# Peptides against a protein of PDB entry 3HUF: the designs that were tried, part 17

Target 1, 320 residues: chain A of PDB entry 3HUF
Amino acid sequence: MWIIEAEGDILKGKSRILFPGTYIVGRNVSDDSSHIQVISKSISKRHARFTILTPSEKDYFTGGPCEFEVKDLDTKFGTKVNEKVVGQNGDSYKEKDLKIQLGKCPFTINAYWRSMCIQFDNPEMLSQWASNLNLLGIPTGLRDSDATTHFVMNRQAGSSITVGTMYAFLKKTVIIDDSYLQYLSTVKESVIEDASLMPDALECFKNIIKNNDQFPSSPEDCINSLEGFSCAMLNTSSESHHLLELLGLRISTFMSLGDIDKELISKTDFVVLNNAVYDSEKISFPEGIFCLTIEQLWKIIIERNSRELISKEIERLKYA

## One batch from the design tools (peptide; made by RFdiffusion4, then SolubleMPNN)

Design b2_p22_8_s1
Fold by OpenDDE base, seed 3:
Structure b2_p22_8_s1 (fold): chain B 320 residues (1-320), chain A 22 residues (1-22)
Amino acid sequence: as target 1 above (320 residues)
Amino acid sequence: SKEEELKKKLEEEEKAVKEYEE
């Protein structure tokens, strides 16, 4: 989201969120959803137009800002952005930091991009919320992104958290739920005057973790907890691979159960399978190796004695 | 000082406005 603040009292000492939309900036406008009052002697009654575009799909992956357009409204003293005079037809900016000077005002309006990108675990929830969140200047998507700051946990995901949720947690993404999204949708009007009124996603996250026994107390409890162990996995998802890497595992990939030979078994402590393969191929599992699902692995890694539990299961099958 | 610089900039703004109104 774009946030503006200013030096001195020209913005009444308040920070403001600029959602996607158009704003008239000037000395004699009244602060509302489409107007920003700026008080200085050289600022025109209607001085500039700010236009914030909705996020693009690219913005979800890059964490880049919504496009910021500035137009001078034919003022005598002009408008500058980053010490450059705004062109006659207006200019568009994709920089994360903008220093906006209106006329000869000695105080600068500072616009800065606060990155917020929301990943969804469920396409149905994305379809429900994407439009509203985009109107807040928040990029949304389903795929993993390095720009992801928040992850929406699906509450309907049965008795177990998804691989996406597990990975988001270990990646230290703020996990949120539909209750936070609902709250976020209601505060749009209140945060116009004070950007500090944005709801704290960390409080929502703390409540989710506290109330769900499927989470460890911290990502740090699980990160590298299985260092020194080796696994083999079916090449199914990048998220599953990255999750296992965050556990500190050495990972070998295979395309089918038939690719698991004696050499691979000798170098591998256990095999990680998806639920479909685990359930359908139980009878065809290679002998002498511990096979489990990622969800079964997760149940082990959240325990304080995870290394001991894994070791016992490995030993049970080596001596069987 | 920062305060003196600010005062100077405010005086420059006021001068520019007066010169425009004349």
Scores: peptide ipSAE 0.362, ipTM 0.883, DockQ to the pose 0.961; fails the geometry check
Fold by OpenDDE base, seed 4:
Structure b2_p22_8_s1 (fold): chain B 320 residues (1-320), chain A 22 residues (1-22)
Amino acid sequence: as target 1 above (320 residues)
Amino acid sequence: SKEEELKKKLEEEEKAVKEYEE
């Protein structure tokens, strides 16, 4: 989200969130959802127009800011952004930090991008929430992104957490739920005057983890916990691969169970399969190798003695 | 000092406003 602050008292010492939309900035406007009052002698009654665009798909992957447009409203003293005079038709900015000078005001308005990018594990939830979140200037998507700051867990009662959730947890992404999204949807009016009133997602995350026994106490308990072990996996999911990498596994990939030869078996401690393949091809598993689902692996890795548990299973199946 | 610099900038702003109103 865009946050503006100013030097001195020109913004009354307050930080303000700017959501996607249009703002008239000037000396003689009243602070509201579309106006920003700035007080200085050289600032016109209506001085500039700020237009913040909704997030693009690219912004989701890059963690870049919503586009920030600045137009001078034909003022006496003009408008500058990053020490450059704004053009007559206005200029658009994608920098994460903007220094906006209105007229000859000695105090600069500092606009900065606070990165918030929400990944959804469920396409239906994305469809439900994306529009509202985009109107808050929050990029949203389904695919893994290095820019992802928050992850919406798919809650199905009695089901195992998804690979996406597992990976998000290990990546130290803040896991959130629908309750947090509902709260975000209501804050738009309350945070206009004080950006500090933004809800802390960390509290939501702590509550999710505390109330769900499918999570370890910390990501650090699982990261590199399987260092020294080797696995083979079906080349299906990038998230699954990245998850296994974060566990410290040496990973070999195969395209089908038929590609698992004696050489691969000799170098592999276990085979990781998705649920569909595991259930459909149980009868076709290679002899002498431990095959498990990623969900079964997760149940092992969240245990304190995960290395011992895996070692026992490997030994059991090598001699079966 | 930062304070002196700020004072100078405020004076420059005020001067510029006056010069434009004339």
Scores: peptide ipSAE 0.362, ipTM 0.883, DockQ to the pose 0.954; fails the geometry check
Fold by OpenDDE base, seed 5:
Structure b2_p22_8_s1 (fold): chain B 320 residues (1-320), chain A 22 residues (1-22)
Amino acid sequence: as target 1 above (320 residues)
Amino acid sequence: SKEEELKKKLEEEEKAVKEYEE
């Protein structure tokens, strides 16, 4: 989200969130959802127009800012952004930090981008929320991104957490739910005058973790917890692969269960399968290897003695 | 000082506004 602040009293000492939309900036406008009052002698009554675009798909992957357009409204003293005069037709900016000078005002408006990118676990929730979140200047998507700051889990009471949720947790993203999204939708008007009124997602996250026994106390409890073990998995999911890497596993990939030969078995401690393959092919599992689902593995790794638990299961099957 | 520089910039702004109104 874009946040503006200014030196001195020209913005009344408050930070303001700028959502996607158009703003008239000037000395003789009233602060509202489409106007920003800035008071200085050289600032015109209506001085500039700010236009913030909705997030692009690229912004979701890069964590880049929504495009910020500045147009001078044919003022006497002009408008500058980052010490450059704004062109007659306006200019667009993708920098994360903008110093906006209106006229000869000695104080600059500082615009800065606070990155917030929300990944969704399922397409249905994305479809429901994407439009509203984009109107808040929040990039959204389904795919993993290095720019992801938040992850939406579905509050289905009694269901196991998904691989996406597990991976998001280990990546130290802030896990949120639909209640937080609902709260975000209500704050748009309240944050116009005070950007500090933006809801804290960390409180939501803490509550999720505290109230769900499927989460460890911290990602650090699980990261590299299985260092020294080797697994094989079907080359089906990048998130699953990355999850297993974060556990410290050496990973081999195969295309089908038929590719699991004696050589692979000799080098692999266990095979990780998705639920569908595990359930459908359980009868065809090769002898002498431990097969489990990611969900079964997760139940082990959240325990403090995960290494001992895995070792015992491996031993049981080698001697069976 | 930063304060003196600010004062000078404010005076320059005021001067520029006056010169434009003349």
Scores: peptide ipSAE 0.361, ipTM 0.883, DockQ to the pose 0.944; fails the geometry check
Fold by OpenDDE base, seed 1:
Structure b2_p22_8_s1 (fold): chain B 320 residues (1-320), chain A 22 residues (1-22)
Amino acid sequence: as target 1 above (320 residues)
Amino acid sequence: SKEEELKKKLEEEEKAVKEYEE
């Protein structure tokens, strides 16, 4: 989201969130959802138009800002952005930091981009929320992104957390739920006057972790917790691979259970399978190797003695 | 000082506005 602040009293000492939309900026406008009052002697009654575009798909992957357009409204003293005069037709900016000078005002409006990218693991939830979140200037998507700041957990009562949720947690992404999205949608008007009123996702996250026994106390409890162990996994989702990497595992990949030879078994402590393969092939598992699902592995990892638990299971199957 | 520079810039703004209104 774009946030504006200014030195001195030209913005009444308040920060403001600018959502996608059009804003008239000037001395003789009233602060509302489409107007920004800025008071200085050289600022015109209607001085500039700011237009913030909705996020692009590219912005979800890059964490880049919504495009910021500035147009001077044929003012006497003009408008500058980053010390450059705005062109007659207006200019568009993709920089994360903008210094906007209106006329000869000695104070600049400082616009900065606060990155917020929300990943969904459920396409149905994305479909429900994407439009509203995009209107807040928040990029949304399903695929993993290095720019992802938040992850939406689907609350299904009594269901195990998804691999996406596990990975988001270990990546230290703020896990949120539908309650946070609802709250976020209601705050749009209040943040016009004070950007500090933007809801903090960390409270929602803390509540999710506290109330769900499927989460460890912190990501740090799990990161590299299995360092020194080796696993083999079926070529599954990239998220599954990255999850196992964050656990500190040495990973070998295979395409089928038939690729698990004696050499691989000799170098591998356990095999990680998806649920479908685990359930279908349970009778045909290679002898002398511990096979488990990611969900079963997660249940072990969240325990304080995860290394001991895994070691016992490995030993049990080597001597069986 | 930053305050003196600000004061000077405010005076320059006021001067520019006056020169335009004349």
Scores: peptide ipSAE 0.363, ipTM 0.884, DockQ to the pose 0.955; fails the geometry check

Design b2_p22_8_s2
Fold by OpenDDE base, seed 2:
Structure b2_p22_8_s2 (fold): chain B 320 residues (1-320), chain A 22 residues (1-22)
Amino acid sequence: as target 1 above (320 residues)
Amino acid sequence: KEEEELKKKLEEEEKAVEEYEK
């Protein structure tokens, strides 16, 4: 999201969130959803137009800012951005930091980009919320992104957490739920005057973890907890692979259970399968290898003695 | 020094406005 601040009292000492939309900036406008009052002698009654675009798909992957357009409204003293005079037709900016000078005002308006990118685990939830979140200047998507700051967990009572949720937790993404998204939708007007009124996602996250026994106390309890073990997995998802890497596992990939030969068994402590393959082929598992699902692995990983539990299961099958 | 520079810039702004209103 874009946040503006100013030196001195030209913005009344307040930080303001600018959502996607158009703003008239000037001395003789009233602060509202489309106007920004700035008080100085050289600032025109209506001085500049700010236009913030909605996020692009590219912004979801890069964490880059919504495009910021500035137009001077044919003022006597002009408008500058980053010490450069704004052209007559206006200029567009993709920098994360903008110093905006209106007229000959000695104080600058500082605009800065605060990155917030929300990943969804479920396409139906994305479809429900994407439009509203984009109107807040928040990029949204389904795919994993290095720019992802928040992850929406689907609140299904009594269901196991998904691989996406497990991975989001281990990569230290802030996990949020639909209650937080609902809260975000109500704050749009109140944060215009005070950017500090933005809801705390960390409080939501803490409540999710505290109230769900499927989460360990910290990602650090699980990261590299299986260092020194080797697994084989079906080449199914990038998230599953990255999850197993974060556990410290050495990973081999295979395309089918038929590819699990004596050589692979000799190098592998256990095999990780998806639920569909595990349920359909459990009667035909290779002899002498421990097979489990990611969800079964997660149940072991969240235990304090995860290494001992895995070792006991491996030994039980080697001596059977 | 910073306060004096700010005061000078405010005076320059005021002069520029006065020159334009003439």
Scores: peptide ipSAE 0.346, ipTM 0.874, DockQ to the pose 0.936; fails the geometry check
Fold by OpenDDE base, seed 4:
Structure b2_p22_8_s2 (fold): chain B 320 residues (1-320), chain A 22 residues (1-22)
Amino acid sequence: as target 1 above (320 residues)
Amino acid sequence: KEEEELKKKLEEEEKAVEEYEK
C-alpha cells in the first residue's frame, strides 16, 4: 500500500494510507477520502492531483507498487517528484519511494510503498475478495510468487491443510483467513488519518497456528528437518517441490511410476506422490520403497521425532 | 545548521510568494 508522510508539520504530523483512487492535494481542501490538505504558503488551494491505480497482475509477481500518477493543477510554483518537475500532462511513477515537492514548500511529502501481496489457496475465495483487496491497493493471485507476503489458507472443516498452506508456512509467509480479510475491508475509512491503524496480520497468524494442531510451533522446526534423506517425486506442483527442498531433502523427479527402477530405489529413501496417484496406483507401487503423500509426510514432519519416524518407515518397507 | 537551513528555505518560500503576488 502507499503511505504518505511529510517532513515538518505540513501533513499535521500524520501518516496516511493512499488507496487506489484520486486525491486532490492542496492548501484549501479538507482531508477526506479524496482530498489531502497540505499547508504551506507556496502551495495552491488545489495544487496537485494524485491518482493511484489498482494493482496490475505484474505487481502481484514483482511486489511492485500500484502506479502513482501526479499532475500539477497549473500552479504557480509547480510540482516536483524526485527532484524532477512534473510534466504538463502529469507523470506516472513506479518507484517505491517518491519525494513530492509542492511548490516552494521546503518540506517534502514522502510516499513509500509498503509491500502487501496476498496469495489465495482457493480460486473461489480469490474471486470473492480480489476486487475489494485491489481497491485497497493489494495485489492478489493464486500462483506462488516471491512477492507474496500473506497467504489465505483454504478452510475446509476437518481436512488436512493444503500443500500451498504448508509451503506458505515454511517460507514464513503470514497465513491469514477470511476474518482478517473482512477486517481489511472495513478499515478503509478508519485509516485515512493514521496509517498505524492498519490491522496486524501477525496476530491473525498466531491465532491460526495456535488453534490448529496441523501446524508445528515454528517453520524453523521443520526447515531442514529431513536433511540427509532423499526422495523421488511424481507429478507434483512447484509448491510441492519447493516444500520438499525446504525440508532439506534431496529430490529426484520422475514422470511415471514405471520410471522407478532399481537404481532410483537404491538412491531414494521414499517416494512422494499426490493423493490421486497414491489412491489409484497403490497396487502398482514398486516393492521395497516407501511411498507416501505429501499430506502423510507433513503429518510426520510436524512431529518432534520426525527423523526417527521417517527412518522407521523407510526400514520397514525396504526390508518388507 | 539543519534548523538554520530550514529557516532559510521558509524565508525563500515566503519571498517567492510575495514576488508572485506583486
Scores: peptide ipSAE 0.350, ipTM 0.876, DockQ to the pose 0.952; fails the geometry check
Fold by OpenDDE base, seed 3:
Structure b2_p22_8_s2 (fold): chain B 320 residues (1-320), chain A 22 residues (1-22)
Amino acid sequence: as target 1 above (320 residues)
Amino acid sequence: KEEEELKKKLEEEEKAVEEYEK
């Protein structure tokens, strides 16, 4: 989201969130959803127009800012952005930091981009919330992204957490739920005058972790917890691979269970399968190797004695 | 020094406005 602050008293010492939309900036406007009052002698009654675009799909993957357009409203003293005079037709900016000077005001308006990108685990929830979140200047998507700051889990009572949720947790993404999204939808008006009133997702996250026994106390409890073990997996998803890598596993990939030969078995402690393959091919599992699902592995890794538990299961199958 | 520089910039802004209003 875009946040503006100003030096001195020209914004009354307040920070403001700028959502996608159009703003008239000037000395003689009243602060509201489309106006920003700025007080200085050289600032015109209506001085500049700010236009913030909705996020693009590219912004979700890059964590880049919503496009920021500035137009001078034919003022005597002009408008500058990053010490450059704004062109007569206006200019568009994709920089994360903008120093905006109105007229000859000695104080600058500092606009900065606070990155917030929300990944959804469920396409139906994305479809429900994407429009509202985009109107807050928040990029949204389903795919894994290095720019992702928040991850929405679906609250299905009694369901196991998904691989996406597991991975989001281990990569230290803030896990949120529908309750936080609902809260975000209500704050739009209250944060106009004070950006500090933006709700902290960390409180929501702490409550999710505290109330759900499927999560460890911290990502650090699981990161590299299986260092020294080796696994094989089907080349099915990048998220599953990255999850296993974060556990500290040495990973071999295969395309079919038929590719699991004696050499691979000799170098591999266990095989990780998706649920569909695990359920359909139980009768055709290679002899002498421990096969499990990611969900079964997760149940082991959240235990304090995860290494001992896995070792016992490996031994049970080697000596059977 | 910073306060004196700020004071100068405010005086320059005021002069520029006064010159424009004439």
Scores: peptide ipSAE 0.346, ipTM 0.875, DockQ to the pose 0.958
Fold by OpenDDE base, seed 5:
Structure b2_p22_8_s2 (fold): chain B 320 residues (1-320), chain A 22 residues (1-22)
Amino acid sequence: as target 1 above (320 residues)
Amino acid sequence: KEEEELKKKLEEEEKAVEEYEK
């Protein structure tokens, strides 16, 4: 989201969130959802127009800011952004930091981008929330992105966490739920005068981890916990591959269970399968190899003695 | 030094406004 602050008292020492929308900036406007009062002698009654666009798909993958448009409203002393005079038709900016000078005011408005990018595990939840979140200037999507800061977990009591949730956790994203999204939807009015009133997602995350025994205490407890072991998996999911990589596993990929030969068995400690393949093909598993699901593997990994547990299961099946 | 520079910039703003109103 865009946040503005100003030097001196020209914004009354307050920070403000700018959501996607249009703002008239000037000396004789009243602060509201569409106006920003800035007081200096050289600032016009209506001095500039700020227009913040909704996030693009590219912004979701890059963590870049919503486009920030500045237009001078035919003022006597003009408008500058990053020491450059704004053109007559207005200019658009994609920099994360904007120094905005109105007229000859010695104090500048500092606009900065606070990165917040929300990944969804469930397409139905994305469909429900994307519009509202985009109107907050928050990029949203389903695909894995290095720019993701938050991940939405569905509160289904009693279900195992998804591979997406596991991977999000290991990536050190802030896991949030629908209750946090609901709270975000109410924020627009309260944060106009004080950007500090933005809800803390870390509190939501801490509560999720504390109340769910399917999470380890930290990502660091799991990262490289299986270093030195080797696995094989079907080449079906990039997230599953990345998850296993974060565990420190050597990974071999195959296209079908029929490709699991004696050579692969000799080099592999266990085979990781998705639930559908595990359930359908369990009668056809190769002899002499341990096959498990990612969810079964996760249940082992969250234990403090994960290495000993996995070693014991491997030995049990090699000598059976 | 910063306060003096700020004061000078405020005086320059004021002069510029006065010159434009003449």
Scores: peptide ipSAE 0.346, ipTM 0.875, DockQ to the pose 0.940

